# Peptides against a protein of PDB entry 3HUF: the designs that were tried, part 30

Target 1, 320 residues: chain A of PDB entry 3HUF
Amino acid sequence: MWIIEAEGDILKGKSRILFPGTYIVGRNVSDDSSHIQVISKSISKRHARFTILTPSEKDYFTGGPCEFEVKDLDTKFGTKVNEKVVGQNGDSYKEKDLKIQLGKCPFTINAYWRSMCIQFDNPEMLSQWASNLNLLGIPTGLRDSDATTHFVMNRQAGSSITVGTMYAFLKKTVIIDDSYLQYLSTVKESVIEDASLMPDALECFKNIIKNNDQFPSSPEDCINSLEGFSCAMLNTSSESHHLLELLGLRISTFMSLGDIDKELISKTDFVVLNNAVYDSEKISFPEGIFCLTIEQLWKIIIERNSRELISKEIERLKYA

## One batch from the design tools (peptide; made by RFdiffusion4, then SolubleMPNN)

Design b2_p28_8_s3
Fold by OpenDDE base, seed 5:
Order: sequence, then C-alpha cells, then structure tokens
Structure b2_p28_8_s3 (fold): chain B 320 residues (1-320), chain A 28 residues (1-28)
Amino acid sequence: as target 1 above (320 residues)
Amino acid sequence: EEEKKKKEEEIKKLLEKEEEEIKEEEEK
C-alpha cells in the first residue's frame, strides 16, 4: 500500500494510507477518502490529482507498487515528483519512493510503498476476496511468489494443512485466515486519519499457530531437519519440491511408479507421493522402499525427534 | 537543544524563501 508522510506539519504530522482511487490534493480541500489537505502558502486551493491504480498481476510476483499517477491542476507554481516537473498531461510512477513537491513548498510529501501481497491456497477464497483486496492496493494470487507476505489458510477444521500452507510456513510467510481479511475490509475508513491503524497480521498468525497442533514452534525447527536423507517424488508440484528442498532432502524425480527401479531404491531413503497416488497405488508399491505422503512426512517433521522417527520407519521397512 | 534550534531556524529560512518566491511571481 502507498503511505504518505510529510515534514513541516504540512500533513498535520500524520501518516496516511492511499488506497487505489483518486485524490484531490490542495490547500482548501477537506481531508476525506478522496481529498488530501496540504497547507502551505504556494499550494493552490486544488493543486494536484493523485490517482493510484489497482495492482497488476505483475505486482503480485514482484511486490511492486500500484501505479501512482500525478497530475498538476494547472497551478501557478506546478508540481514536482523526484525533483522533476510533472508533465502537462500528468505522469505515472512505479518507483517505491516518491518525493512530491507541491508548488514552492519547502517540505515534500514523501510517498513510500509498503509491500503486502496475499497468496491464497483456495481458488474459491481468492474469487471471494480478490476484488476487495485489490481495492486496498493488495496484489493477490494462487501461485507461489517470492513477493508474498501473507498466505491465507483454508479453514477446514480437522483437516490436515495443505502443502501450500506447509511451504508458506517454512518460507516465513505470515499465515492469515478469513477473519483477518474481514478485519482488513473494515479498516479502510479509519486508516485515512492514521496509517498506523492498519491491522497487524502477526497477532492473527500467532493465534493460528497456537491453536493448531500441526505447526511446529518455528520454521527453523523444520528447515534442514532432514539433511543427509534422500527421497524420490513424482514430478507433480513445484511447491512440493520446494518444500522437500527446504527440509534439506536430496530429491530425485520420477514420472511413474514403474520408473522406480532397483538403482533408485538403493539411493533413496523414502518415496514421497501425493494422496491420490498413495491411495490408488498402495497395493503396487515396490518392495523394500518406504512410501509416504507429504502429509505423513509433515506429521513426522513437526516432532522434535523427526530424524530418529524417519530413521526408525526406514529401518522397519528395509527389514520387512 | 542547539540542533533543535538550528533546525527551527532552517525551517524559518525555507518558509521565508517560499514567501519571497511567491511575491516575485505576483509582481510579474
């Protein structure tokens, strides 16, 4: 989201969030959802128009800012952004930091981009929330992104956490739920007066982790916890592969269970399967190899003695 | 205190300069 602040009390010493939308900036406007009062002698009654666009799909992957358009409203002293005069038709900016000078005001409005990108694990929840979040200037998507700051956990009470949730946790992404999204939707009006009123997701995250025994105490407890072990997996999901890499596993990929030969078995401690393959092919598993699902593996990894537990299961099946 | 006073004097000079630049553009 865009946040503005200024020196010299020209914004009354307050920070403000600018959501996607249009703002008239000037000396004789009243602060509201579409107006920003700025007080200086050289600032026109109506001085500039700020237009913040909704996030693009690219912004979800890059964590880049919503496009910021500035137009001078034919003022006597003009408008500058980053020490450059705004063109007659207005200019658009994708920089994360903007120094906006109105007229001859010695104090600049400093606009900075606070990155917030929300990944969804469920397409139905994305469909429900994407429009509202985009209107807050928050990029949203389903695919993994290095720019993701938050991950929406699906509320299926009593179900195992998804691979997406596991991976988001290990990536140190803040896991949130629909209650946090609902809270975000209500704050839009209050953050006009004070940008600090933006809800903190960390409390939501702490509550989710505390109330769900499927999470370890920290991502650090799981990262590289299986260093030195080797697994094989079906080439089905990039997230599954990245999850296993974060565990410190050496990974071999195969296309079908029929590709699991004696050579692969000799080099592999266990085979990781998705639930569908595990359930359908359970009768046809190669002898002498430990096969498990990612969810079964996760249940072992969250334990403090994960390495010992894995070793015992590997030994049990080699001698069976 | 001296740094604060120096900053206040600098702010004052910047505001005086804004007023001068306004007057110069009104006299043209």
Scores: peptide ipSAE 0.274, ipTM 0.826, DockQ to the pose 0.760
Fold by OpenDDE base, seed 1:
Structure b2_p28_8_s3 (fold): chain B 320 residues (1-320), chain A 28 residues (1-28)
Amino acid sequence: as target 1 above (320 residues)
Amino acid sequence: EEEKKKKEEEIKKLLEKEEEEIKEEEEK
């Protein structure tokens, strides 16, 4: 989200969130959802137009800012951004920090980008929320991204958490739910005068983790917890692969269960399968190897004695 | 209190300079 602030009381000492939209900036406008009053003698009654675009798909992957357009409204003293005069037709900016000088005002409006990028676990929730969140200047998507700051967990009562949720947790993203998204949808008006009124997702996250026994106390409890073990997995999911890497596993990939030969078994402590393959092919599992789902693995790794539990299961199946 | 007063005086001087620059451009 874009936040603006300024010194010298030209913004009345307030910080403001600028959502995607158009703003008229000037000395004689009234602060509202489309106007920003700025108080200085050299600033025109209507001085500039700010236009903030909605997030692009690229912004979701990069955590980059919504495009910020500045147009001077044919003022006597002009408009500058980062010490450069704004062109006659306006200019567009993708920098995370903008120093906007209106006229001869000795104080700049400082615009800065606060990154918030929300990944969704499922397309249904994305479809429900993406439009509203994009109108808040929040990039949204389904795919894993290094720019993601938040992850929306799908709440299905009595189901295990998804691989996406597991991976998001280990990546130290803030896990959120629909209740937080509902709250975000209401803040648009309240944060116009005070950007500090933006809800903190950390409280929501703490409550989710505290009340759900499917999460460890911290990501650090699981990261590298399986160092020294080796697994094989079906080459189908990048998130699954990255999850297993974060556990400290040595990973071999195979294309089909038929590729699980004696050589692979000799080098592998266990095989990780998706639920569909596990359920369909359970009868055809090779003898002498421990096969489990990622969800079954997760139930083991969240335990304090995860290494001992896995070791016992590996031994049990070698002697069975 | 002294730091606050000093900051207020600095702000005042900067605003006075803006007024001078406005006048200089009106005389041109």
Scores: peptide ipSAE 0.276, ipTM 0.828, DockQ to the pose 0.832
Fold by OpenDDE base, seed 2:
Structure b2_p28_8_s3 (fold): chain B 320 residues (1-320), chain A 28 residues (1-28)
Amino acid sequence: as target 1 above (320 residues)
Amino acid sequence: EEEKKKKEEEIKKLLEKEEEEIKEEEEK
């Protein structure tokens, strides 16, 4: 989201969130959802137009700001952004920090980008929330991104957490739910004048972890917890691979269970399968190898004695 | 208190400069 503040009292000492939309900035406008009053002698009654675009798909992957357009409204003293005069047709900015000078005002409006990118695990939830979140200047998507700051977990009562949720957790992404999204929607109007009124996503995250026994206390409890073990995985998803890497596993990939030969068995402690393969092929698993799902592995790794538990299961199946 | 007064005096000087720059452009 864009936040503006100003030196001196030209913005009345307030920090303001600018959502996607158009704002008329000037000395003789009333502060509202589309107007920003700025008081200085050289500032015109209607001085500039700020236009903040909705997030692009690129912004989701880069964590870049919503495009910020500035147009001077044919003022006597002009408008500058980052010491450069704004062109007659307006200029567009993708910098995370903007110093906006209106006329000869000795104080600048400082605009800064607060990065927030929300990944969704569920496409239906994305479809439900994306429009509203984009109108908050929040990029949204389904794919993993290094720019993702938040991850929306699907609350299905009694279901295991998804691989996406597991991976988001290990990446230290703030996991949120629909309740947080609902709060964001309700506070939209109140946060316009006070950026501090934004709901704390970390509090939501802490509550999710505290109330769900499928999460360890911290990502650090699981990161490299399986260092020294080797697994084989069906080459199905990049997220599953990255998850297993974060556990510190040595990973071999295979295309079918038929590729699991004696050599692979000798080098592999266990085989990780997706649920569909596990359920369909459980009767035909190779003898002498421990096969489990990612969800079954997750249940082991969240335990304090995960290494001992895995070792015991490997031993039981080697002697069976 | 002295730092506040200095900042207020700096603000005042900056605003006076803005007024001078306005007058100079009105005389053109």
Scores: peptide ipSAE 0.279, ipTM 0.830, DockQ to the pose 0.822
Fold by OpenDDE base, seed 3:
Structure b2_p28_8_s3 (fold): chain B 320 residues (1-320), chain A 28 residues (1-28)
Amino acid sequence: as target 1 above (320 residues)
Amino acid sequence: EEEKKKKEEEIKKLLEKEEEEIKEEEEK
């Protein structure tokens, strides 16, 4: 989201969130959802127009800002952004930090980008929330992104957490739920006057972890916890691969259980299967191999003695 | 208190400079 602040109390000492939309900035406008009052003698009654675009698909992957357009409204003293005069037709900015000078005002409006990108685990939830979140200047998507700051966990009471949720947790992404998204949608009017009224997602995240025994105490307890072990996995999910990498596993990939040869078996401590293959092929597992699902692996990983538990299961099945 | 007073005097000087720049542009 864009946040504006100013020196010399020209914004009345308040920080303001700018959502996607159009704002008239000037000395003789009233602060509301589309107007920003700025008080200085050289500032025109209607001085500039700010236009913030909705996030692009690229912004979801880069964590880049919503495009910020500035137009001078044919003022006597003009408008500058980052010490450059704004062009006659207006200029567009993709920088994360903007110093906006209106007229000869000795104090600048400082605009800065606070990155917030929300990943969804479920396409139905994305379809429900994407439009509203984009109107808040929040990029949204389904795919993993290095720019992802928040992850929406689907609350199915009594269900196991998904691979996406496991991976989001290990990446130190803030896990949120529908209650936070609802709260985020309601604050839009209140944050016009004070950007500090933006809800803290970290409190929601702490409550999710505290109330769900499927989470370890910290991501650090799980990251590289299986260093030195080797697994084979079915080449079906990139998220599953990245999850196993974060556990510190050496990973070999195969396309089918029939592709598991004696060489692969000799180098592999255990085989990770998806639920569909595990349930269908459990009668035909190769002898002497420990096969498990990612969900079964996760149940071991969240235990304090995960390395000992895995070692015992490997030994049990090699000698069974 | 002294640091606050110094900041207020600096703000006052910057606003006086803005008024001078406005007058110079009205005389042209």
Scores: peptide ipSAE 0.276, ipTM 0.828, DockQ to the pose 0.834

## One batch from the design tools (peptide; made by RFdiffusion4, then SolubleMPNN)

Design b2_p29_2_s4
Fold by OpenDDE base, seed 5:
Structure b2_p29_2_s4 (fold): chain B 320 residues (1-320), chain A 29 residues (1-29)
Amino acid sequence: as target 1 above (320 residues)
Amino acid sequence: SEEEEKKKEEEELKKEEELAKKENAEEKK
């Protein structure tokens, strides 16, 4: 989201969030959803137009800002952004930091981008929330992104957390739920006066972790916890592979259970399967190898003695 | 509808922008 602040009390000492939309900026406007009052004798009554675009798909992957357009309203002394005069037709900016000078005002409006990108694990929830979140200047998507700051966990009471949720947690994203999204939707008007009124997602995350025994105390408890072990996995989702890598596993991939030969068994401590293959092929598992699902593996790795637990299961099945 | 209200707001902002340009052009004289 874009946040503006200024020196010299020209913004009344307040910070403001700018959501996607159009703003008339000047000395003689009243602060509302479409107006920004700037208190200076050197600023025109109506001086500039700011237009913030909704996020692009690219912004979801890069964590880049919503496009910020500035237009001078034919003022005597013009408008500058980053010490450059705004062109007659307006200019667009994708920099994360903008120093906006209105006319000869000795104080500048400082605009900075606070990155927030929300990944969804469920396409139905994305479909429900994407429009509202985009109107807040928040990029949204389903696919993994290095720019992801928040991840929406599905509230399925009594279900295991998904691989996406596991991976998001290990990537140190802030896990949030629908209650946080609902709260975000209500804050839009209140943050005009005070940008600090934006709800803290970390509090939501802490509450989720506290109330769900499927999470360890920290991602650091699980990262590289299985270093030195080797697994084989069916060629499944990239997220599953990356999850196992974050555990410190050496990973071999195979296309079918029939590809698991004696050589692979000799080099592999266990086989990771998806639920569908695990349930359908239980009778066809190779002898002398430990097969488990990612969800079963997760139940082990969240324990403090995960390495000992894995070792015991491997030994149990090698001698069975 | 929310779309009609948003369109009306955009039209009002365009009118305000054009008025502002006229006022600022007069202050330049």
Scores: peptide ipSAE 0.409, ipTM 0.893, DockQ to the pose 0.766
Fold by OpenDDE base, seed 4:
Structure b2_p29_2_s4 (fold): chain B 320 residues (1-320), chain A 29 residues (1-29)
Amino acid sequence: as target 1 above (320 residues)
Amino acid sequence: SEEEEKKKEEEELKKEEELAKKENAEEKK
């Protein structure tokens, strides 16, 4: 989200969130959803137009800002952004930090981008929330992204957490739910005067983790917990691969169960399968190797003695 | 509808922008 603050109390000492939309900026406007009052004798009554675009798909992957357009309203002394005069037709900016100078005002408006990117585990939830979140200047998507800051957990009562949720947890994203999204949608008016009123997702996250026994106490409890073990997996899920890497596993990939030969078995402690392959191919599993699903692996990983548990399962099959 | 209200607000802002440009252009003379 874009946040503005200013020197010399020209914004009344307040930080303001700018959501996607159009703003008339000047001395003689009243602060509302479409107006930004700037208190200086050196600026025009209506000096500039700010237009913030909704996030692009690229912004979801990069964590880049919503495009910020600045237009001077044909003022005597113009508008500058990052010491450059704004062109007659306006200019668009993708920099994360903007110093906006209105006319001869000795104080700048500082706009900065606070990165927030919300990944969804479920396409139906994305479809439900994407429009509203984009109107808050929040990029949204389904795919893994290094820019992801938050992850929406699908609450299915009594179901195991998804691989996406497991990976989101281990990569230290803030896991949120629909209740946080609902709350986030209500703050649009309240944050006009104070950007600090933006709800912290950490409380939601703490409540999710506290109330769900499928989570470890911290990501650090699981990261590299299986260092020194080797696994093989089907090359079907990037998130699964990255999850296993974060566990400290050496990973071999195979294309079919038929590729699991004696050589692979000799180098591999266990095989990780997706649920569909595990359920369909359970009868055809190679002898002498431990095959499990990622969800079964997760149940071992969340235990404090995960290394001992996995070792016992490996040994059970070597001596069978 | 929310969409009609948003469109109306955008049209009002556009009129305000045009008025502001005229006012500021007069102050340049």
Scores: peptide ipSAE 0.409, ipTM 0.893, DockQ to the pose 0.732
Fold by OpenDDE base, seed 2:
Structure b2_p29_2_s4 (fold): chain B 320 residues (1-320), chain A 29 residues (1-29)
Amino acid sequence: as target 1 above (320 residues)
Amino acid sequence: SEEEEKKKEEEELKKEEELAKKENAEEKK
């Protein structure tokens, strides 16, 4: 989200969140959803227009800011952004930090981008929330991104957490739920005058982790916890592969269970399968190899003695 | 409708922008 603050009390000492939309900026406007009052005798009554665009798809992957357009309203002394005079038709900015000088005002409006990108695990939830979140200047998507700051877990009562949720947790992404999204939807008007009123997602995350026994105490408890073990997996998802890498596993990939030969078995401690393959082929698993799902593996890795548990399961199946 | 209200607000802001430009152009003279 864009946040503005200013020197010399020209914004009354307040920080303001700017959501996507249009703002008339000047000395003689009243602060509301579409107006920014700036207190200086050197500023025109109505001096500039700010327009913040909704997030692009690219912004979700880069963590870049919503496009910030500045237009001077044909003022005597113009408008500058980062010491450059704004063009007659307005200019657009993608920099994360903007110093906006209105006319001859000795104090600048400082705009800065606070990165927030929300990944969804469920496409139906994305469809439900994306429009509202985009109107808050929050990029949203389904795919993994290095810019992802938050991950929406789907609350299905009694279901195991998804691979996406597991991976988001290990990546130290802030896991949130629908309750946090509801809070975000209600704060839009309240944060106009005080950017500090933005709800803290970390508190929501802490509550999710505390109340769900499917999470370890920290990502650090699981990262490299299986170092020295080797697994084979079906080439199904990049997220599953990255998850297993974060566990410190050596990974071999195969295309079908028929590719699991004696050589692969000799080099592999266990085979990781997706639920569909695991359920369909339980009867035809190769002898002498430990096959499990990612969800079954997750149940082991969240235990404090995960290495011992895995070793015992590998041994049981070698002697069975 | 909420969409009609937003469209009306955008039209009002556009009128305000046009008025502001006229006023500022007069102050330049």
Scores: peptide ipSAE 0.408, ipTM 0.893, DockQ to the pose 0.778
Fold by OpenDDE base, seed 1:
Structure b2_p29_2_s4 (fold): chain B 320 residues (1-320), chain A 29 residues (1-29)
Amino acid sequence: as target 1 above (320 residues)
Amino acid sequence: SEEEEKKKEEEELKKEEELAKKENAEEKK
């Protein structure tokens, strides 16, 4: 989201969030959803137009800012952004930090980008919320992104958290729920005058973790917890692969259960399968190897003695 | 509809922008 601040009390000492939309900026406007009052005798009554675009798909992957357009309203002394005069037709900016000078005002409006990118686990939830969140200047998507800051957990996902949720947790992404999204949707008007009124996602996250026994106390409890173990998995999911890597596992990939030969068994402590393969082929599992789902693995990983539990299961199957 | 209201608001802001430019052009003279 874009946040504006200014020195010299020209913004009344307040920080303001600018959502996607158009703003008339000047001395003689009243602060509302479409107007920014700047208190200076050195600026025009209506001095500039700011236009913030909705997030692009690229912004979701890069964590880049919504495009910020500045237009001077044909003022006597013009408008500058980062010490450059705004062109006659306006200019567009993708920098994360903008120093906006209105006319001869000795104080600048400082606009800065606070990155927030929300990943969804479920396409239906994305479809429900994406429009509203994009109107808040929040990029949204389904795919993993290095720019992802928040992850929406689907509460209706059965008796277990999804692989996406597990991975988001281990990546130290702030896990949020629909209650947080609902709260975000209500604050749009209140944050016009005070950007600090944005809801704290960390408090939502803490509450989710505290109230759900499917999470360990911290990602650090699970990261590299299985260092020194080796697994094999079907080459089906990149997220599953990255999850197992974060556990510190040495990973071998195979294309079918038929590729699980004696050589692979000799080098592998256990095989990780998706639920569909596990349920359909359980009777045909190779002898002498421990096969489990990611969800079953996760249930072991969240235990304090995860290494001991896995070691016991591996030993049990070697002597069976 | 919210879309119609938003479109109306955008049209009002365009009129305000045009008025502002006229006023500012007069102050330059």
Scores: peptide ipSAE 0.408, ipTM 0.894, DockQ to the pose 0.799

